# Peptides against a protein of PDB entry 3B8E: the designs that were tried, part 36

Target 1, 230 residues: chain A of PDB entry 3B8E
Amino acid sequence: PFLIFIIANIPLPLGTVTILCIDLGTDMVPAISLAYEQAESDIMKRQPRNPKTDKLVNEQLISMAYGQIGMIQALGGFFTYFVILAENGFLPIHLLGLRVNWDDRWINDVEDSYGQQWTYEQRKIVEFTCHTPFFVTIVVVQWADLVICKTRRNSVFQQGMKNKILIFGLFEETALAAFLSYCPGMGVALRMYPLKPTWWFCAFPYSLLIFVYDEVRKLIIRRRPGGWVE

## One batch from the design tools (peptide; made by RFdiffusion4, then SolubleMPNN)

Design b1_p11_5_s4 (from b1_p11_5, 10 letters changed)
Fold by OpenDDE base, seed 3:
Structure b1_p11_5_s4 (fold): chain B 230 residues (1-230), chain A 11 residues (1-11)
Amino acid sequence: as target 1 above (230 residues)
Amino acid sequence: LELSLLALKLL
């Protein structure tokens, strides 16, 4: 979010407080739950990690986490952001470079894509209205990310959903996301304004895409051991 | 998962 905010000079897509709610709230229990995952059926065919040569965080993990899955998650969040702003009169092309005027409290006549003028207060309401759906979008794509992280090589259908702590984590993060989105006073406390229930579904295609992408990747690895995809 | 989420925050 912040890189595109800086590079494209768009209105802030995700607030700092909202990011903290992801880091400290919705992600904590899911991340801990992975420690309780059952070993893959092929683990005994792998040699023990050499602590001197084999990094815990390798290039493959960085490529998957940052280069692939993280990019799809970001695309999901930005899709939700652009849809909300478009529904409020700001088409994606009009947002490019708009940040400077958007964040200026003394400019009260910022035009949207239809020539409607927006006061600073109105613009900030729309900005904060984007933060909650972006946050919820991240939680929804994280469902898929958590599920795909259960295994490195085996399909989730081969591994199964036996980890009760992971299942609890999925419910916990969803319940917390609903609480933060709809609890009275969250708009004042966290700048997270209530979202329409329809915004929960905006991320579902991206969550499905993450899941399908990883299952296809794992299928390729199983069919072509030692390939460049591994 | 944490790395994926960190990547998401950088974007």
Scores: peptide ipSAE 0.022, ipTM 0.654, DockQ to the pose 0.148; fails the geometry check
Fold by OpenDDE base, seed 2:
Formats: sequence, C-alpha cells, structure tokens
Structure b1_p11_5_s4 (fold): chain B 230 residues (1-230), chain A 11 residues (1-11)
Amino acid sequence: as target 1 above (230 residues)
Amino acid sequence: LELSLLALKLL
C-alpha cells in the first residue's frame, strides 16, 4: 500500500495506525496458532533440513509470501479502495498524482472525475472511510492465508481443521476486526470510520482465489515431487 | 503468513 501511495501519488489507502492493528492485533493469535499445527502425514519421509545450507526462509517461501499471496492480498485491499473512491466520484485514473492536492488543507476545490468540488474535510472523510474496509479486506484474505499456511504439501482437506487454537484465532481476528470497525470512538482514536456490512464481502473472491491457488499449487507438488514449485 | 503481511505493509 505505502509503495503505491508514494509511486502513484494516490490518496493514502491504508492508515499507519490501521497497519499496526493488523500487525499487532489481528495477526498475532493466528500466527502463534501455527506453532500448534499437527505435522504433515509425510514429514517423517522427508530428510531433515541441513542448518548450514538450507535457510528457514528460502527463495520459494519469499516467492510465495511476497510474490504471490501478498500480491493477491494487496490487490484485494486496493480493489476495495478503488471501489469506494469510485462510488464517491473518484475514478482510479483520476487518483494518479492527486495526493499533493488531496493532502493540501488550503485547497478546497479538488475536482472529482465528474467535476464535483471537494473540500479538504470531505476528502479526508472519504479517505478514512477507505481505511476500515481495506483493513477488513485484509482480515478476510488472511483467513485463507492462515488456512493455507497449515501445510506445505498436503491439502487442507487432507490435514483437516483439527487445530483448535487456529480456529480460535480465526474467530478472534474476526471479532477484533468487528470491534475496531464498529466500536464507538474508533473514528477518533484510530481514524477508522464504520463500514457498511456489504464491504465485508468485497474480499471474498480474493480469499477464495488464495485458497484455490494454493490448493492447486500443493496438488502440483504432490503429483510432481522435486519440481520448481517446491 | 508474516511474510505475506510484511509484503502488504510494503505495498
């Protein structure tokens, strides 16, 4: 989000405080829950990692995390952001370079894609209205991300949902996301304005995409051991 | 998961 904010000079898609709520709030219990996941059924058939040559974080993990899953998550968030701004009269192309005028408190006549003028206050309301749905979008795609992280090779359907701590984590992060989104005063405290319930569904296609993509990946690994995907 | 989230922070 922040790189695109700098490069494209668009209005801020996700607030710093909201990012911290993801990192320290919603993701902590889910991440810890992975430590309690059962070993894959074939783990004893694998050779032990050589601690001198084999990194814990390898190129395949970086490619999956940053290059694939992280990109799909970011696309989900940005999709929600662009939809909200478009509904308020700001088409995606019009947002390019708009940040300079958007963030200037002395400019009260910033035009949208339809020639409507927006005051600084009105623009900031729209910006902060984007932050909460973007946050919720991340939480919804994280459901899929957490579930796919249960295994490296086995399908989630083969592994099952036996990790009660992980299930608890999914409920906890969702409850926390709802709390941060709807609790009175969060608009002042976190710059997170309440979202319409419909915005929760914007992430569902991306969550499904993450899940299907990883299951297909794991299927390929199982059928072709030692392939470039592993 | 953490790496995916870190990617989200960077983007």
Scores: peptide ipSAE 0.021, ipTM 0.649, DockQ to the pose 0.149; fails the geometry check
Fold by OpenDDE base, seed 4:
Structure b1_p11_5_s4 (fold): chain B 230 residues (1-230), chain A 11 residues (1-11)
Amino acid sequence: as target 1 above (230 residues)
Amino acid sequence: LELSLLALKLL
């Protein structure tokens, strides 16, 4: 998010506070819950990892986590961001280079894509109105990410949802996201303005995409062992 | 790894 903010000079898509709420709030219990996941049914049929040659975190894992799943998550967040700004009169093309004028408190006549002028205060309301739905979008795509992380090779349908701590983590992150989004005073305390309930659904296609993508990947691995997709 | 993930989420 922050790289695109710098490179494209767009209004800030996700605030530092919301990022901290993801990293220290919503992600912590879900991540810990993976330590309690049951071993895959085929784990004893796999050769043990060689601790001298095989890294625990390999380039393939980094590529999958950051290069593929992380990119889909970022796209989901940015989709929500662009939709909200478009609904408020700022089309995606108009946002390019707008940051300088957007963040200037002395400019109170920033035009949208339709020629409507926006004061600094109005622009900041819209910006902070983007932060909460972006945050919620990340939580919704994290549901899929957490579920796909249950297994390396087996389908989630083969593994099942038996990890009670993981299920608790999904409820906890969702409850925390709802609390941060709707609790009175969060707009002042965290600059997280309440979102319309419809914004929760904006991420669902991306969450489904993550899930389907990983299940297809796992299916390919199961059908073609030793392929480049491993 | 979590710190690296955190750093990448911040990026």
Scores: peptide ipSAE 0.023, ipTM 0.670, DockQ to the pose 0.091; fails the geometry check
Fold by OpenDDE base, seed 1:
Structure b1_p11_5_s4 (fold): chain B 230 residues (1-230), chain A 11 residues (1-11)
Amino acid sequence: as target 1 above (230 residues)
Amino acid sequence: LELSLLALKLL
């Protein structure tokens, strides 16, 4: 989000506080829960990793995490961001280059795509109104990300959902996201304004896409061991 | 998960 914020000069899609809420709030319990995941049924049929040659973090893992799943998550967040801004009169094309004027508190006549003028205060309300749904979008796509992280090769349907700590993590992160989104005073404390319940659903296609994409990836790995997809 | 989120922070 910050890279696109700089390159495209768009209004800030995700605030620093919301990023911290992801890192320190919603992600911790889910990430810890993976330590309690059961080994894959075929793990004992695989050769042990060579500690001298085989990296724990390899190019395939980086490609999967940053280049694939992370990109889909980012697209989900940006989709929610663009939809919210479009509903408030700012079409995606109009947002390009708008940051400079958007962030200038002395400019109180920034026009939307329909010629409506927006004060600095109004613009900041809309910006902070985007931060919370972006955050929630990340939580929703994290459901899929956490579930796909249960296994490297086997389908989640083969592994099952037996990890109670992971299930707890999914509820905890969702409850925390709801708390941060709807608790009175969060707008003042965290600049996280309440979101319409409909915004929770904006991420669902992307969450499903992540899940399906990884299941297809795992299916390919199972059918073609040693492929570049592994 | 953490790596995917790091990617999100960079974007």
Scores: peptide ipSAE 0.022, ipTM 0.658, DockQ to the pose 0.150; fails the geometry check

Design b1_p11_6_s1 (from b1_p11_6, 8 letters changed)
Fold by OpenDDE base, seed 1:
Structure b1_p11_6_s1 (fold): chain B 230 residues (1-230), chain A 11 residues (1-11)
Amino acid sequence: as target 1 above (230 residues)
Amino acid sequence: LILELVLEALQ
């Protein structure tokens, strides 16, 4: 998110407070829940890693986490961001380079793609209106991310959803996201304005994409062990 | 997060 904000000079898609709510709020319980996941059925058929040479976090894991899943998550967030801004009159092309004027409180005549002028206050309202749905989008794609993290090689359909702590984590992160999105005063306290319920569904295609992508990846690994996808 | 904090500090 932030790299595109710098490179494209677009209005801020996701605020620091919302990122803190992700990193410290929504992700902690789900991440801890993975410690209680049942071992894969075939784990005892795998050779142990060499603890002296084999890293727990390898290049393949980094590539998967940051390069693949993280990119899909970012795309989901940006999709929601662009849809909201487009609904408010700001087409994606018009957002390029707009940040400087957007963030200037002395400019009260920033035009949208349709020639409507926006005051600084109005622009900040729409910006903060983007932050909450972006945050919720991340939570929704994290459902898929958490579920795919249950296994490295086996399908989730083979593993099942037996981890009650993980299920609790999914409900907790969702409840926290709803609380932060809809609790009165969050606009003042966290710069998180309430979102329309429809915005929750904007992330669903991306959540499904993450899930399908990982299941296909795991299927390839099972069929072609030792591939670059592993 | 660090990058955002840096940007907020630059703003």
Scores: peptide ipSAE 0.025, ipTM 0.691, DockQ to the pose 0.032
Fold by OpenDDE base, seed 4:
Structure b1_p11_6_s1 (fold): chain B 230 residues (1-230), chain A 11 residues (1-11)
Amino acid sequence: as target 1 above (230 residues)
Amino acid sequence: LILELVLEALQ
């Protein structure tokens, strides 16, 4: 998100506070819950990892986490961001290079895609209105990420949802996201303005896409062991 | 996301 903010010079899509709430708030319990996941049924049929040559975090895991899943998450967040800004009169093409004028408090006549002028205060309201739905979008796609992380090879349907700590983590992150989004004063304290309930559903296609993508990947691995997709 | 935080904090 932040790299695109710098490169494209768009209004800030996700604030520092919201990122902290993701990394330290919503992700913490879910990540810890994976340590309590049951071993896959086929784990004893796999060769043990060579601790001298095989890293726990390898290039393949980095490619999956950051290069594939992380990119889908970012796309989900940016989709929500662009939809909100478009609903407020700022089409995606108009956002390119707009950051400089957007963040200038002395410019109170920034035009949207329809020629409507926006004051600095109005622009910041819209920006902070984007942060909360972007945050919620990340939480919703993280449901899929957490679920797909339960297994490396087996389908989630084969593994099942037996990890009570993981289930608790899903409820906790959702409850925390709702609290941060709707608790009175969060707009002042965290610059997280309340979102319409409809924005929770904006990420669902991306969450489903992540889930389907990983299940298909795992299916390919099961059918073709030693393939490049592994 | 941590890297993004650090980059954001440096601005």
Scores: peptide ipSAE 0.033, ipTM 0.728, DockQ to the pose 0.038
Fold by OpenDDE base, seed 3:
Structure b1_p11_6_s1 (fold): chain B 230 residues (1-230), chain A 11 residues (1-11)
Amino acid sequence: as target 1 above (230 residues)
Amino acid sequence: LILELVLEALQ
């Protein structure tokens, strides 16, 4: 989010507090739950990791986590962001370079794509209205991310959903996301204004895309052992 | 998180 915010000079898509709610709130229990995942059925066919030569975090893991899945997550969040701003009169092209005037409290006549003037207060309401749906989008996409992280090579359908702590984590992160989105006072405390229930569904295509993408990747790895995709 | 916070603080 912040890289595009800096490069494109767009209004802030996701607030600092909202990011903290993701990283320290909704992602903690799910991440811990992975420690309780059962070993893959083929793990005993692999040689033990050499702790001197084999990194715990390798280039393939970084590429998968940040380069592939992280990019799809970001695209999902930004899609939600652009839709909300477009519904409020700000087309994506008009957002480029708008940050400077958007964040200036002394400019009360910032024009949207239709020539409507927006006060600083009105702009901040729209910005904070984007933060909550972006947050929820990330949580919904994290469902798929957590599920795909259960295995490196085997399909989730082969592994199954036997990890009760992971299932609990999915419910916990969803319940926490709902609490942060709808609890009275969260707009003041966290700059997270309540979202329409329809925004929860905007991320579902992206969550499905991540799941399908990883299952296809794993299928390719199983069919072509030792390929560059592994 | 740290990278995001640093990038935010640089703005």
Scores: peptide ipSAE 0.032, ipTM 0.720, DockQ to the pose 0.039; fails the geometry check
Fold by OpenDDE base, seed 2:
Order: structure tokens, then sequence, then C-alpha cells
Structure b1_p11_6_s1 (fold): chain B 230 residues (1-230), chain A 11 residues (1-11)
């Protein structure tokens, strides 16, 4: 998200505080829950890794986490961001390079895509209105991410949802997301304005996409052992 | 996300 903010000079899609709430709030319990996941049924048929040559974090894991899943998560968040701004008169193409004028408090006549002028205060309300739905979008796609991380090779349907700590983590992160989104004073404390319940559904296609993508990947691995996808 | 935080802190 922030890389696109710098490169494209768009209004800030996700605030620093909201990012901290993801990394330190919603993601902690889910991430810890993976330590309690049951081993895959075939893991004992695999040779032990060589601790000197085989990294715990390999190029394939980095590519999957940051290059594939992370990009789909970012796309989900940005989709929500662009929809909100478009509903407020700012089309995606108009946002390119707009940051400089957007963040200038002395400019009170920033035009939208329809020629409407926006004061600094009005612009910041719209910006902070994007932060909460972006945050919630990330939480919703993280449901799928957490579930797919249960296994490397076996389908989630083969593994099952037996990890009670993981299930608890999914409820906890959702409850925390609801708390941060709707608790009075969060707009002042976190710059997170209340979100319409409809915005929770904007992420669902992306969550489904992540899940389907990884299940297809795992299916390919099972059918073609030793492939480049493993 | 950590990289994004670092980049934001550098601004």
Amino acid sequence: as target 1 above (230 residues)
Amino acid sequence: LILELVLEALQ
C-alpha cells in the first residue's frame, strides 16, 4: 500500500496506526495459532531438511507470501480504497499525483473528477473514511491466508479445521476489527472513521480468490511432486 | 507491512 502511495503520489490509503493494528493486533493471535497446527498426514514420509543448506524461509515461501498472497491482499485493500474515493467523486486516474495538493492544508479548492472543490477538512474526512474499510478488507483476506497456511501440500479439506486455537484466532481478529471500526472515539484515537457494514463484503471475492488459488496450487503439487511450485 | 511502517517513519 505505502509503495503505491509513494510511487503514484495518491492520497494515503492506509494509515500507520491502522497498519500497526494489523501487525500487532489482528495478526498476532492467528500467527501464533499456526504453531499449534497438526502436522500434515504425509510429513513423516519427507526427509528432514538439512539445517545448513535448507532455509526455513526459502525463495518459494517468500514468493508465495509477498509476491502472490501479499499482492492479492494489497489489491483487495486498494479496490476498497478506489471504490470509496470514486463514490466521493475521485476517480482512480485523478488520484495520480494528487497527494501534494491533497495533503496541503492551505489548498481548499482541490477539484474532484467532476469539478467539485474540496476543502482540506473534507478531503481528510474522506481519506480517514478509507482507512477503516481498508483495514477490514485486510482482516477478511487474512481469514483465507490463515486457513491456507495450515498446510503446504494437503488441501484444507483433508487437514480439517481441528486447531481450536486457530478458530479462536479467526474470531478474535474479527472481533478486534469490529471493535476498532465501531467503538466510539476510534476516529480521534486511530483516525479510523466508522465503516458501513456493506464494506465488509467488498473483500469477500478476494478472500475467496486467495483460498481457491492456494487450493489449486496444492492440487498441482499433489499431482506433480517435485514441481517448481513446491 | 513492517517495510511499509519503516517507509512511513522515514517520511
Scores: peptide ipSAE 0.030, ipTM 0.708, DockQ to the pose 0.039; fails the geometry check

Design b1_p11_6_s2 (from b1_p11_6, 8 letters changed)
Fold by OpenDDE base, seed 2:
Parts: sequence; C-alpha cells; structure tokens
Structure b1_p11_6_s2 (fold): chain B 230 residues (1-230), chain A 11 residues (1-11)
Amino acid sequence: as target 1 above (230 residues)
Amino acid sequence: LLLELVLEALR
C-alpha cells in the first residue's frame, strides 16, 4: 500500500498504526497457531531438507507470499480504498498526484472529480475513513491466507480444520479487528474511524479468490509431482 | 507489511 502511495502520490490508503495493528495484533496469534498444525499425511514420503543447501524461505515461498498472495491482499485493500473514495467524489484517476495538495493544511479548496471543494479537515476524515475498512479487508483476506497455509500440498478439505488453536486465532483476530474498528476513542488513538458493517463484505470475493487459487495450485501439485509450482 | 512499515518510517 505504501509503495503505491509513494509512486502514484495518492492519499494514504493505510496508516502506519494500522499496519502495526495487523503485524503485531491480528496476525500474531494466527501465525503462532500454524506451529500446532498437524503434519500432512504424505510428509514422511518426502526427503528431508538439507539444512546447508535448502533454505526455509526459498524463492517459491517468497513468490507465493509476496508475489501472489500478498498482491491479491493488496488488491483487496485497494479495492475497498478506491470504492470509499469514489463514493465520496474522488474517482481513482483523480487521486493520481493528489497527495501533495491533499496533505497540505493550507489548501482548503481541493476539488473532487465533480468539482466539489474539500477542506483539509474533510479530506482527513475521508482518509481516516479509508484506513479502518482497509485494515478489516486485510483481516478478512488473512482468514483465507491462514487456512491455505495449513498445508503445502494436500487440500484443506483433506487436512480438515482440526487445529483448535488456529480456529481460536481466526476468532481472536476477528474480535480484535472489531474492537479496533468500533471501540470509542480509536479515531483519536489510531486514526481509525468506525466503518459501516457493509465494508466487512467487500473483502469476501478476494478471500474466496485466495482460497480457490491456492486449492487449484495444490491440486496441480498433486497431479504433477515435482513441478515448479511446489 | 513489514516492508511497508519500514518505508513509512523512512519517510
């Protein structure tokens, strides 16, 4: 999100505090829960990793985490961001290069796509209104991400949802997201304004996409063992 | 997300 903020000079889609809430708040328990996941049924048929030559984090893992799943997550967040701004009169194309004027406290006549002038205070309300839904979008997409991380090769349907700690993690991250979104004072403390309940659903297509994408990937791996997709 | 945080800190 911040890379696009710099390159495109758009209004800040996700604040630093919200990023911290994701990495240190919502993701911590879910990530730890993966340590308690049951081994895949075929794991004993795989050769052991060579600690000297085989990295724990390889190019395939980086590609999956950042190049594929991470990009879909970012797209989900930006979709929510652009929808909110468009509903407030700022079309996506109009946001390009707008940051300079958007962040200037002395400019109180920034025009939207329809010629309406916006004060600095009004603009910041809209900006911070985007942060919470973006955050929630990431949490919803992380549901799918966590579930797909249960296995490398087997389908989640083969593995099942037997990890009670993972299930707890899903509820915990959701409850924490709701707390951070709706607790009084979070607008002042975290620059996270309350979101309409409807914004929780904006991420669902992307969450489903991640899940389906990974299940298809795993299906391909099972049908073609030793492929580059592993 | 950590990369995003680092970039934000460097701003």
Scores: peptide ipSAE 0.032, ipTM 0.730, DockQ to the pose 0.041
Fold by OpenDDE base, seed 1:
Structure b1_p11_6_s2 (fold): chain B 230 residues (1-230), chain A 11 residues (1-11)
Amino acid sequence: as target 1 above (230 residues)
Amino acid sequence: LLLELVLEALR
């Protein structure tokens, strides 16, 4: 998100506090829950990893995590961001280069795409109104990310949802996201303003996309072992 | 997301 903020000079799509809430709040329990996942049915048919030559985190895993899934997650967040700003009169094209004026407290006449002038305070309310839904969007796409991380090769439908700690993690991260989004005072404390319930659904297509993408990936791996997709 | 934090700190 911050890379696009710099490159495109758009209003800040996700605040540092919300990022910390993701990394330290919502993602911790889900990540720990993966340690309790059942082994895949075919794991004993695989050759053991060579600890001296084979890295646990290899280029393929980095490419999958950051280059593929991470990009889909980012797209989901930005989609929510652009939708919110568009609903408030700021079309995506109009946001390009707007950051300088947006962040200037002395400019109180920033125009939206429809000629409406926005004060600094109004702009910051809209910005912080974007942060919370972006955060929630990340949580929703993390549901899919966590579920796909249950297995490396087998379908989730083959593995099942037997990990109670993982299920608890999904509820915990969702409950925490709801708490941070709707608890009184979070706007002042965390710059996280309440979001409309509809914003929770904005991420669902992307969450589904992540899930389907990974299931297709795993299907390809199962059908064509040794491919670049593995 | 850690990268985002680092970038924000460098801002």
Scores: peptide ipSAE 0.032, ipTM 0.726, DockQ to the pose 0.041
Fold by OpenDDE base, seed 4:
Structure b1_p11_6_s2 (fold): chain B 230 residues (1-230), chain A 11 residues (1-11)
Amino acid sequence: as target 1 above (230 residues)
Amino acid sequence: LLLELVLEALR
C-alpha cells in the first residue's frame, strides 16, 4: 500500500498508526494462536523435513504470503480506499499525482473529479476517513488468511475449527478493530475516524476470494502431489 | 506491513 502511495503519488491510503494497530494489535493474538493448531491428519505420513536443507520459511511460503495472499489483501484495501474516495468525489484516475497538492497545507482549493474544491482540513478528514475502513478491510481479509493458515494441505473443512485460541483470536481482533474504529476520541488520538457499518462488508468478497483461492490450491495439491502449486 | 511502517516513518 505505501509503495503505491509513493509510486502513484496518491493520498495516503493507510496511516502509520493503522499499520501499527494491524501488526502489533490485531495480528498478534491470531498469529500466536496458530502455534496451538492441531496437526493435520496426514502429518505423520509425511517425511520429516531435512533440518539442514528445508527451511521453515521457504520461497514457496514467501510467494504464497506476499505474492498471492498479500496481494489480494492489498487489492481489498485499495478497493475500499478507492470506493471511499470516489464517494467523496475523487475518482481513481484523478488521485494519480494528487499527493503533492493533497498534502500541501497552503493549497485550499484542490479540485475533485467534479470540480468541487476541497480545503486542506476537508482533505485530511477524507484521508483519515479512508484509514479506518482500510484497517477494517485488512482485519476482515485477515479472518480468511488466519483460517487458511490452519493447514498446509488439508481443507479447513477437514481440519475443522477446533482451535479455541484461534477462535478467540478472531473475536479479539474483531473486537479490537471495533474498539479502535468506534471508541470516542480515536479520531483525535489515532486519526481513525468512525466508519459506517457498511464498510465492514466491503472486504467480504476479498475475504471469500482468499478463502476460495486457498481451498482450491489445497485441493490441487491433494489431487496432484508434487506440483508447482505447493 | 513492517516494511511499509519503516518507509512511512522515514517520510
Scores: peptide ipSAE 0.034, ipTM 0.735, DockQ to the pose 0.038
Fold by OpenDDE base, seed 3:
Structure b1_p11_6_s2 (fold): chain B 230 residues (1-230), chain A 11 residues (1-11)
Amino acid sequence: as target 1 above (230 residues)
Amino acid sequence: LLLELVLEALR
């Protein structure tokens, strides 16, 4: 998200505080829960990792985490961002290069795509109105990400949902996201304004896409062992 | 996301 903010000079789609809430709040318990996941049924058929040649973090893992899943998550968040701004009169093309004037507190007549003028305060309300739905979008896509991370090769349907700590993590991150989104004072404390309940559903297609994508990937790996997809 | 935070701090 921040890379596009820099490159395109758009209004800030996800605030620093909101990013911290993801990394230190909603992602911690789920990440820890993966340490308690049961071994895959085929793990004893794999040769031990060679600690001298095999890295824990390899190119395949980086490609999957950042290049595939991370990009789909970012697309989901940005979709929500662009929809909210468009509903408030700012079409996506108009946002390009707008950051400089958007963040200038002395400019109180920034025009939207329809010629309506926006004060600095009004612009910041809209910006912070985007942060919460973007955050919630990330949490919703993280549900799928966490579930797919249960296994490397086997389907989630083969592995099952037996990890009670992981299930707890899913509920915890969702409850925390709801708390941060709706608790009074969060607008002042975290620059996270309350969101309409409908925004929770905007990420569901992307969460489903992540899940289906990974299940298809794993299916291909199982059918064609030693392929480039592994 | 941590990488994005670092990039933001370096802005």
Scores: peptide ipSAE 0.034, ipTM 0.732, DockQ to the pose 0.042

